# Peptides against a protein of PDB entry 4N7V, part 9

Target 1, 222 residues: chain A of PDB entry 4N7V
Amino acid sequence: TLRSITSPLVAHRLKPIRQKTKKAVVSILDSEEVCVELVKEYASQEYVKEVLQISSDGNTITIYYPNGGRGFPLADRPPSPTDNISRYSFDNLPEKYWRKYQYASRFVQLVRSKSPKITYFTRYAKCILMENSPGADFEVWFYDGVKIHKTEDFIQVIEKTGKSYTLKSESEVNSLKEEIKMYMDHANEGHRICLALESIISEEERKTRSAPFFPIIIGRKP

## One batch from the design tools (peptide; aimed at target 1 Q19 L38 E50 K100)

Design b1_p11_1 (made by RFdiffusion4)
Pose (drawn by RFdiffusion4):
Structure b1_p11_1 (pose): chain A 222 residues (1-222), chain P 11 residues (1-11)
Amino acid sequence: as target 1 above (222 residues)
Amino acid sequence: EVELDDPEEPE
């Protein structure tokens, strides 16, 4: 059953983005709702045969077929719903559409992995904690020129040369130059600070009923 | 039923 494979998507605090493609148009609206529009081409013009709209918390799904000849003319914004529409909870979503919800879930998870939640400026680097919690990606751009990309699985180092390599495990990073560990440790301290900063601020947010406390930009690029 | 490929990275 859907929920066997996937969890409801989270599109809160994400910026609006629209993505055209040969098959469909997947987007995130200003209301932070995820919209998936299936697209067909006819008479050198594109038609829409199905629209999936998912709530910001991913719990509510609305699907409408503007069933008509020629479908729906493709525009830059999602079309208004018709009358032959549907609405389901996440658990009550039919066996159909499951392939499409999983696609939308990946789209959102990809976007969150490139959405800054906390931006921290150190003496040596620009630190960014992303949105794809838990275990969000961590990216460090040293003013020195070195780039470090931290994942729950991976550590990625891009030297000033452009010489790039990936370090997976603790043993792999220990196989180091004892100079690059400074870049590694400074980035890890930055990661420690951002995870700490995120916790005490999101804790205050649960104490409040206001506009989101994210994303944050801390300090300034010297 | 139309099958969708994996999403591309946004630019």

Design b1_p11_1_s1 (made by RFdiffusion4, then SolubleMPNN; from b1_p11_1 with D6E)
Fold by OpenDDE base, seed 1:
Structure b1_p11_1_s1 (fold): chain B 222 residues (1-222), chain A 11 residues (1-11)
Amino acid sequence: as target 1 above (222 residues)
Amino acid sequence: EVELDEPEEPE
């Protein structure tokens, strides 16, 4: 099943973006829907031959073929659906479209990993918890130039000198120089606070059913 | 089926 290889994409709270590759254009719309436009070149002109429009919660996929499959000239936005529109739920999406959905999902996940959910200013750093899940990216920009980037898979450290390295195990973290451990300790504290705030705010969102509270900024740059 | 390129990091 599609669910066994990916979860429904989540594009909520993401800013509009349009990214073109040679074979496709992927967009997050103002509506927070995600569009994959499959592009074909013919006679030095690019045409959109197929469009997957995915709802912001990833659960509904609308597929259409512009101009009866002849294609529509590539423009600054996806072509509007006209006829021969198919609508699928995530669990009923034909296998032939799974790769395209996965492409959209990967793009959204990447955008989420670069989209601030919580920005927290400490005495020493700007901390940012991102939108991606599970294991949201966490960035710490120390005012003195040190940077720590935590992901689910690794921790990247950029020192004042510009020296950069990646840590992939607890052993490597434990072997850090004492000076760097101080930065790591601060980063971890900021991370803990952001996660705690995320939990509290998310619970309030659930209770109130109001407009989204995120993204949120806590504190100010000193 | 056309193989899609990997998405690039946004600016």
Scores: peptide ipSAE 0.054, ipTM 0.773, DockQ to the pose 0.829
OpenDDE base, seeds 2, 3, 4, 5: peptide ipSAE 0.048, 0.047, 0.044, 0.047; ipTM 0.757, 0.752, 0.741, 0.759; seed 4 fails the geometry check

Design b1_p11_1_s2 (made by RFdiffusion4, then SolubleMPNN; from b1_p11_1, 3 letters changed)
Fold by OpenDDE base, seed 5:
Structure b1_p11_1_s2 (fold): chain B 222 residues (1-222), chain A 11 residues (1-11)
Amino acid sequence: as target 1 above (222 residues)
Amino acid sequence: EVELEEPEEPV
């Protein structure tokens, strides 16, 4: 099943973006829907031959073939669906479209990993918890130039000198120089606070059922 | 069938 490969993508709170590759254009629309336009070149002109339009919650996929399958000239936005529109739920998506859905999902996840959910200014750093899940990326930009980037898979450290290294185990973290451990400790504290705030705010958001509370900024640069 | 490229890192 598709679900065994990926979860439904979640594009909520993401800003509109349109990114072109050689064979596709992927967009997040103002509606927070995600569109994958499959592009084919013919006679030095690019045409959109197929469009997957995925709902913001990833659960509905609308597929259409512009201009009766002849293709529509590539423009600054996806072509509007006209005829021969198919609508699928996530669990009923034909297997032939799974790879394209996965592409959209990876794109959305990448965008989410770069989209601030919580920005928290401490005395020493700007901390940012991102939108991706599970295990949201967490960035700490210290005002003195040190940067720590935590992901589900690793921790990247950039020192004042520009020296950069990646840590992938607790033993490596424990082997850090004392001065770097201080930055790591602060980063971890900021991370803990952001996660706690995320939980509290999300619960309140659930109760209110209004406009989203995120992204949120806490504090200000000193 | 079109082989999709990996998504680029957003600016």
Scores: peptide ipSAE 0.041, ipTM 0.734, DockQ to the pose 0.831
OpenDDE base, seeds 1, 2, 3, 4: peptide ipSAE 0.041, 0.037, 0.038, 0.039; ipTM 0.732, 0.717, 0.721, 0.727

Design b1_p11_1_s3 (made by RFdiffusion4, then SolubleMPNN; from b1_p11_1 with D5E D6E)
Fold by OpenDDE base, seed 4:
Structure b1_p11_1_s3 (fold): chain B 222 residues (1-222), chain A 11 residues (1-11)
Amino acid sequence: as target 1 above (222 residues)
Amino acid sequence: EVELEEPEEPE
């Protein structure tokens, strides 16, 4: 099943973006919908032959073929659906579209990993919890130039000297120099706080059922 | 910037 290889993408709260490759253009729209435009070149002109329009919650996929499959000239936005429109739920998406959905999902996930959900200013650093899930990225920008980037898979450290390295195990973290451990400790504290606040704020958001509370900024730069 | 591999062509 599609669900066994990916979860429905979530594009809520993401800013609009459009990225072109040779064969495709992927967009997050103002509506927070995601569009994958499949592009073909003919006579030195690029045409959109197929569009997957995915709802912000990833559960609805609208597929259409501009101009009856003849294609629509590539523009600065996806073409409007006019011909050969099919609508699918996530669980009913034909397998032939799974790879394209996965592409959209990976794109959204990457954007989410760079989209602040919570910005928390401490005495020493700007901490940022990102939108991606599970295991949201967490970045700590220390005011003295040190940077720590935590992902689900690794921790990247950039020291004041510009020296950069990646840690992939607890053993490697434990082998850090004492001065770096101090930064790591602060990063971990900020991370814990952001996660706690995320939980609390999300719960209040659920109760009120109003406009999104995120992204949120806590504190201010000293 | 965000960079991903391109999707495969449909069969």
Scores: peptide ipSAE 0.045, ipTM 0.763, DockQ to the pose 0.158
OpenDDE base, seeds 1, 2, 3, 5: peptide ipSAE 0.031, 0.041, 0.045, 0.035; ipTM 0.684, 0.722, 0.768, 0.704

Design b1_p11_1_s4 (made by RFdiffusion4, then SolubleMPNN; from b1_p11_1, 3 letters changed)
Fold by OpenDDE base, seed 5:
Structure b1_p11_1_s4 (fold): chain B 222 residues (1-222), chain A 11 residues (1-11)
Amino acid sequence: as target 1 above (222 residues)
Amino acid sequence: EVVLDEPEEPV
């Protein structure tokens, strides 16, 4: 099943973006829907041959073939659907479209990993919890130039000198120089606070049923 | 069928 290889993508709160590659254009629309335009070149002109339009919650996929499958000239936005539109739920998506859905999902996840959900200014750093899940990316930009980037898979440290290294185990973290451990301790505390705030705010958001509370900014740069 | 390129990092 598609669900066994990916979860429904979640594009809520993401800013509109349009990214062109050689064979596709992927967009997040103002509506927070995600569009994958499959591009083919013919006679030195690029045409959109197929469009997958995915709802913001990833659960509905609309597929259409512009201009009766002849293609529509590539423009600054996806071509409007006209005739021969197919609509699928996530669990009913034909297997032939799974790879394209996965592409959209990977794109959205990448965007989410770079989209601030919570920005928290401490005395020493700008901390940012990102939108991706599970295990949201967490970045700490210390005002003195040190950077720590935590992901589900690793911790990257950039020292004041520009020296960069990646930690993939607790043993490596425990072997850090004492001065770097101080930065790590602060980063971990900022991370804990952001996760706590995320939980509290998400609960209030659920109760209020209003516009999204995120992204939020806590504090200001000293 | 079109093989998609990997998305680049958002700017």
Scores: peptide ipSAE 0.053, ipTM 0.752, DockQ to the pose 0.841
OpenDDE base, seeds 1, 2, 3, 4: peptide ipSAE 0.051, 0.051, 0.051, 0.051; ipTM 0.751, 0.752, 0.755, 0.751

Design b1_p11_2 (made by RFdiffusion4)
Pose (drawn by RFdiffusion4):
Structure b1_p11_2 (pose): chain A 222 residues (1-222), chain P 11 residues (1-11)
Amino acid sequence: as target 1 above (222 residues)
Amino acid sequence: EVELDEVEEPE
């Protein structure tokens, strides 16, 4: 059953983005709702045959077929719903559409992995904690020129040269120049600070009923 | 049922 494979998507605090493609148009609206529009081409013009709209919390799914000849003319914004529409909870979503919800879930998880939640400026680097929690990606751009990309699985180092390599395990990073560990440790301290900063601020947010406390930009680029 | 491609990074 859907929910066997996937969890409801989270599109909160994400910026609006629209993505055209040969098959469909997947987007995130200003209301932070995820919209998936299936697209067909006819008479050198594009038609829409199905629209999936998912709530911000991913719990509510609305699907409408503007069933008509020629479908729906493709525009820059999602079309208004017709009358032959549908609405399901996440658990009550039919066996159909499951391939499409999983696609939307990936789209959202990809966007969150490139959405800054906390931006921290150190003496040596610009630190960014992303949105794809838990275990969000951590990116460090040293003013020195070195780039470090941290994942729950990976550590990625891009030297000033452009010489790039990936370090997966604790043994692999230990196989190191005892100078690059400074970049590694400074980035890890920055990661420690951002995870700590995120916790005490999101804690105050649960104490409140206001506009989101994210994203944050801390300090300034010297 | 229409099948969809793999998700690509947005530009």

Design b1_p11_2_s1 (made by RFdiffusion4, then SolubleMPNN; from b1_p11_2 with V2E D5P)
Fold by OpenDDE base, seed 5:
Structure b1_p11_2_s1 (fold): chain B 222 residues (1-222), chain A 11 residues (1-11)
Amino acid sequence: as target 1 above (222 residues)
Amino acid sequence: EEELPEVEEPE
C-alpha cells in the first residue's frame, strides 16, 4: 500500500513556492495544495503532460492531463484542470502514481524542515523549531557565530572558525570539547523549551479552532 | 522566494 511507504503529506502553514526540475515542477499553492507537474520537452518547448494536485492534508489527489494529454505549455503556475479529471483518496491512489506522490511528499517534508514553526530568542542564540515531523529539525544560531543543527538523524555543529562536523551518536556528543558542550547544552535547553511551547500552543489551538497560531516568535534578539 | 535543494524526481 501507499501508506506502507509514506504518510499523507502535510502542507499546512507552508508558504507558496514553485520549484522546477528537469522532469517536473512542484508547487505549494496559496491554498496550501501541492501540485506536481510532469514536464516533457517537445520542439524546444516544455509542456505539462500530467498534473497531480494534492490537498493540503495529503488525503485527496486530483489527477488530470492538460489538453487531453497533448500537454499545456509550461507556465508560472499549474494549468487548470479542464479535462479527464480523476480524484482519488490517499488509500485509493493507483500504484502508478505512488512515486509521484512520494516526490511531492519528500518535497513538502524538505520545505517543512526549513519552515520555522517556533522561533525562540535566548540570551545567546536564535533557536528555531521547524515544521517537519516526526522529529522536527531544530536550529540554533548563536550570536557569536556558532551554529547547531539537530535533525532526527544527526547533529551538525559549525564552530566559530567555520569548522563543521556531524555527530550521529550519543558517544560522539559526549566526546565533544567542553566549550562545545556548553553550546550543546544551551541548544538542548532551547529545544526542550520549544517542544514544550509547541505542545501548549497546539493544545490551545485545538481548543479555539481559529486561525493557526504558528508560526510564532518568542522573545527578541538582544 | 525561498530556494530549496532539489528533491529526487519521480521516475
Scores: peptide ipSAE 0.040, ipTM 0.730, DockQ to the pose 0.091
OpenDDE base, seeds 1, 2, 3, 4: peptide ipSAE 0.031, 0.033, 0.039, 0.034; ipTM 0.715, 0.721, 0.729, 0.714; seed 3 fails the geometry check

Design b1_p11_2_s2 (made by RFdiffusion4, then SolubleMPNN; from b1_p11_2 with D5P E11V)
Fold by OpenDDE base, seed 2:
Structure b1_p11_2_s2 (fold): chain B 222 residues (1-222), chain A 11 residues (1-11)
Amino acid sequence: as target 1 above (222 residues)
Amino acid sequence: EVELPEVEEPV
């Protein structure tokens, strides 16, 4: 099943963006829907041959073929669906579209990993918890120039000198120089606080059913 | 603002 290889994409709270590659254009719309435009070049002109429009919660996929399948000239936004429209739920999406859905999903996940959900200013650093899940990226920008980037898979450290390295195990973390451990300790504390706040705020957001509370900023830059 | 590297995924 598609669900066994990916979860429904989640584009809520993401800002509009459009990225073009050779074969496709992927967009997050103002509506927070995600569009994959499949592009084909013909006679030095790019045409959109197929569009996958995915709902913000990833559960509905609308597929259409612009201009009766002849294609529509590539523009600054996806062509509007007019005819030849198919609508699928995530669990009923034909397998032939799974790769394209995964493309959209990976793009959205990347955007989420770069989209601040919580910004927390400490005495020593700007901490940012990102929107991606599970295991949201967490970045710490120390005011003295040290940077720490935590992901589900690794921790990247950039020292004041610009020296960069990646840690992939607890043993490597434990082997850090004491000076770096101090930064890591602060980063971990900031991370803990952000996760705690995320949990509390998300629960209140769920209860109130109002406009999104995120992104939020906690504290002020010194 | 979100700054992203180019994503070249198989389609």
Scores: peptide ipSAE 0.048, ipTM 0.775, DockQ to the pose 0.086
OpenDDE base, seeds 1, 3, 4, 5: peptide ipSAE 0.044, 0.043, 0.045, 0.044; ipTM 0.772, 0.770, 0.771, 0.775; seeds 3, 5 fail the geometry check

Design b1_p11_2_s3 (made by RFdiffusion4, then SolubleMPNN; from b1_p11_2, 3 letters changed)
Fold by OpenDDE base, seed 1:
Structure b1_p11_2_s3 (fold): chain B 222 residues (1-222), chain A 11 residues (1-11)
Amino acid sequence: as target 1 above (222 residues)
Amino acid sequence: EDELPEVQEPE
């Protein structure tokens, strides 16, 4: 099943973006829908031959072939759907489209990992919790130049000197110099606070069913 | 099926 390969993409709260490659253009629209345009080149002109339009929650996929499959000239936005539109749910998406969906999903996940959900200014650093899940990226920019980037898979440290290294295990974290441990401790505290706030705010958002509360900024840069 | 390129980091 598609679900065994990837979860439905989540494009909520993401800013519009359009990324062009030779064979495809992927976009997050103002509506927070995601579009994959499959591009073919004929006589030095690029045409969109196929479009996958995915809902912001990833659960609905609309597929259409511009101009009856002849293609539509590539523009600054996806071509409008006309006739012969197919609509699928995530679980009913034909296998032939799974790869394209996965591409969209990966793109969205990457964008999410770079999209601030919570920005928290401490006395010593700017902390940023990103939108990706599970295990959202967490960045700490210390005002003195130290940077810590936490992901689900690793922790990257950039020291004042510019020296950078990646930690992939708890053992490596424990072996850090005492000076660096202080930064790590602060980063972890900021991370904990952001996660706690995320939980509280998300719960309130669920209860009120109002406009999204995120992204948020807490505190101010000193 | 046309090969899709690897996902690139957004600017």
Scores: peptide ipSAE 0.091, ipTM 0.799, DockQ to the pose 0.845
OpenDDE base, seeds 2, 3, 4, 5: peptide ipSAE 0.071, 0.064, 0.069, 0.066; ipTM 0.771, 0.771, 0.767, 0.770

Design b1_p11_2_s4 (made by RFdiffusion4, then SolubleMPNN; from b1_p11_2, 5 letters changed)
Fold by OpenDDE base, seed 1:
Structure b1_p11_2_s4 (fold): chain B 222 residues (1-222), chain A 11 residues (1-11)
Amino acid sequence: as target 1 above (222 residues)
Amino acid sequence: DFELPEVQEPV
């Protein structure tokens, strides 16, 4: 099943972006929909031959072939669908489109990992919890130049000197110099607070069913 | 079908 490969992509709250490659253009639209345009080159002109338009919640996939499959000249936005449009749910998406969906999903996940959900200014650092899930990226930019970047897989540390290293286990974290542990402790505290706030705010958002509360900024840079 | 390129870092 497609679910065994990837979860439905989630593009909510993401800013519009368009990224072109040789064979495809992937976009997050103003509507927060995601489009994959499959590009072919003919006589030094690029044409969009196929479009996958995915809903912001990833559950609906609309597929169409511009100009009856002849292609439409590549532009600054996906071509508008005309006729011969197919609409699928995530679980009913034909296997031949799974790779393209996966591509879109990976792109969205990457964008999410770079999209602030909560920005929290402490006395010592700017903390940022990102949109990706599970295990959202968390960045701490200390005002003195130290940086800590936490992901689900690792922790990257950049010291004042510019020395950088990656920690992949608890043992490595425990082996840090005492001075670095202080930064890590602060980072962890900021992370805990951001996660707590995320939970509280998300719950209120669910209850009110209003416009999205995120992204949010808490505190101010000193 | 063709192989899709790897996802690049967003600008």
Scores: peptide ipSAE 0.070, ipTM 0.798, DockQ to the pose 0.847
OpenDDE base, seeds 2, 3, 4, 5: peptide ipSAE 0.053, 0.053, 0.054, 0.049; ipTM 0.765, 0.760, 0.762, 0.763

Design b1_p11_3 (made by RFdiffusion4)
Pose (drawn by RFdiffusion4):
Structure b1_p11_3 (pose): chain A 222 residues (1-222), chain P 11 residues (1-11)
Amino acid sequence: as target 1 above (222 residues)
Amino acid sequence: TTLDLPEFPED
């Protein structure tokens, strides 16, 4: 059953983005709702045959077929719903559409992996903690020129040269130059600080009923 | 901005 494989998507605090493609148009609206429009081409013009719209919390799914000859003319914004529409909860979503919800889930998870939640400016680097919690990606751009990309699985180092390599395990990073560990440890301290800063601020957010406390930009690029 | 995604599924 859907929920066997996937969890409801989270599109909160994400910026509006629209992505065209040969098959479909997947987007995130200003209301932070995820919209998936299936697209067909006829008479040198594109038609829409199906629209999936998922709530910001991913719990509510609305699907409408503007069933008509020629479908729906493709525009820059999602079309208004027709009358032959549908609405399901996440758990009550039919066996159909499951391939499409999973696609939307990946789209959102990808976007969150590139959405800054906390931006921290150190003496040596620009630190960014991303949105894809738990275990969000951590990216460090040293003013020195070195780039460090941290994942729950990976550590990625891009030296000033452009010489790039990936370090997966604790043993692999220990196989180091005892100078690059400074870049590693400074980035890890920055990661420690951002995870700590995120916790005490999101704690105050649960104490409140206001506009989101994210994303944050801390300090300034010297 | 174009993101890397697989082909969209169809019925």

Design b1_p11_3_s1 (made by RFdiffusion4, then SolubleMPNN; from b1_p11_3, 3 letters changed)
Fold by OpenDDE base, seed 5:
Structure b1_p11_3_s1 (fold): chain B 222 residues (1-222), chain A 11 residues (1-11)
Amino acid sequence: as target 1 above (222 residues)
Amino acid sequence: EKLELPEFPED
C-alpha cells in the first residue's frame, strides 16, 4: 500500500513556493495544496503533461492531463484542471502515481524542515524549531557565530572559525571539547523549551479550534 | 527561493 511507504503529506502553515526541476515543477499553492507538474520538452518548449494536485492534508489527490493530454505550456502556475480529471483518496491512489506522490511528500517534508514553527530568542542564541515531523529540525544560531543544527539523524556544528562537522552518535557528542559542549548544552535546553511550548500551544490550539497559533515567536533578540 | 530538491526520477 501507499501508506506502507509514506504517510499523507501535510502542507498546513506552509508558505506558497514554486520550484522547477528538470522533469517536474513542484508547488505549494496559496490554498496550501501541493502540485506536481510533470514537464516534457518538445520543440524547445516545456509542456506540462500531467498534474497531481494534492490537498493540504494529503488525503485527496486530483490528477489531470492538460489540453487533452497534449500538454500545456509551462507557466508560472499549474494549468487549470480541465481534461481527464480523476480524484482519489490517499488509500485509493493507483500504484502508478505512488512515486509521484512520494516525490511531493519529500518536497513538503523538505519545506517543512525549513519552515519555522517556533522561534525562541535566548540570551545567547536564536533557536528555531521547524515544522517537519517526526523529529523536527532544530536550529540554534548563536549571536557569536556558532551554529548548531539538529535533525533526527545527526547534529551539525559550525564553530566560530567556520569549522564544520557532523555528529551522528552520543559518543561523538560526549567527545566534544568543553567549549563546544557549552553551546550544545544551551542548544539542548532551547530545544527542550521549544518542545514543551509546542505541546502546550498545540493543546490550546486544539481546544479553541481557531486560526493556527503557529508560527510563533518567543522573546526578542537582545 | 530554491531548496536543494532532488530531481524527479523517471519511471
Scores: peptide ipSAE 0.117, ipTM 0.836, DockQ to the pose 0.792
OpenDDE base, seeds 1, 2, 3, 4: peptide ipSAE 0.117, 0.115, 0.115, 0.117; ipTM 0.835, 0.835, 0.836, 0.835

Design b1_p11_3_s2 (made by RFdiffusion4, then SolubleMPNN; from b1_p11_3 with T1M T2K)
Fold by OpenDDE base, seed 1:
Structure b1_p11_3_s2 (fold): chain B 222 residues (1-222), chain A 11 residues (1-11)
Amino acid sequence: as target 1 above (222 residues)
Amino acid sequence: MKLDLPEFPED
């Protein structure tokens, strides 16, 4: 099943963006819907042959073929659905569209990893918890120039000198210079606080069922 | 926003 490969994409709270690749254009619309436009080139002109429009919660997929499959000239936005529109739920999406959905999902996940959910200013750094899940990216920009970027897979450190390295195990983290460990300790504390706040705010958001609380900024740059 | 989005593979 598609669900065994990926979960429904989540595009809530994401800002509009349009990214063109050679064979596809992916977009997050003002409505927070996600579009995948499949592009073909003919006679030095690019045409959109197929469009997948996915709801912000990932559960509804609308598929259409512009101009009866002949294609519509590529523009600055997806072509409007006019003819031969099919609508599927996530669990009923035909297998032939799974790769395209997965591509949309990867796009959204990438955007989420770059989208601030919580910005937290400490005495020493700007901390940012991103929207991606599970294991949201966490960035710490120290005011002195040190940067720490935590992901589910690794920790990247950029030192004051510009020296950059990646840590992929606890052993490597434990082998850090003491000076760097101090930065890591602060980063971890900021991370813990952001996660705690995320939990509390999310719970209140669930109870209130009103406008979204995120993104949120806590504190300000000194 | 700059995204390192991979190309969509051939069908």
Scores: peptide ipSAE 0.275, ipTM 0.887, DockQ to the pose 0.713
OpenDDE base, seeds 2, 3, 4, 5: peptide ipSAE 0.271, 0.269, 0.271, 0.273; ipTM 0.887, 0.886, 0.887, 0.887; seeds 2, 5 fail the geometry check

Design b1_p11_3_s3 (made by RFdiffusion4, then SolubleMPNN; from b1_p11_3, 3 letters changed)
Fold by OpenDDE base, seed 1:
Structure b1_p11_3_s3 (fold): chain B 222 residues (1-222), chain A 11 residues (1-11)
Amino acid sequence: as target 1 above (222 residues)
Amino acid sequence: MSLPLPEFPED
């Protein structure tokens, strides 16, 4: 099943973006829907031959073939659906579209990893918890130039000197120089706080069922 | 913003 290889994409709260590749254009629309436009070149002109439009919650996929499958000239936005529109739920998406859905999902996840959910200013750093899940990226920009970037897979450290390295295990973290450990400790504390706030805010958001609370900024730059 | 998105392979 599609669910066995990917979860429904989640594009809520993401800002609009359009990114072109050679064979596809991927967009997050103002509506927070995600579009994959499949592009073909003919006579030095690019045409959109197929469009997958995915709902913001990833559960509904609308597929259409512009201009009766003949294609529509590539523009600055997806072509409007006309005829021969197919609509599927995530669990009923034909297998032939799974790769395209996965492509959209990966793009959305990438965007989420770069989209601030919580920005927290401490005395020493700007901390940012991103939107991706599980294991949201967490960045700490210390005002003195040190940077720590935590992902689910690794921790990247950029020191004041510009020296950069990646840590992939707790053992490596424990082997850090004492001066770097201080930065790591602060980063971890900021991370803990952001996660705690995320939980609290999300719960309140669920209760109120109002406009999204995120993204949120806590504190200010000194 | 441009992200490191891989090319979509042919079907």
Scores: peptide ipSAE 0.159, ipTM 0.857, DockQ to the pose 0.821
OpenDDE base, seeds 2, 3, 4, 5: peptide ipSAE 0.157, 0.158, 0.160, 0.156; ipTM 0.857, 0.857, 0.858, 0.857; seeds 4, 5 fail the geometry check

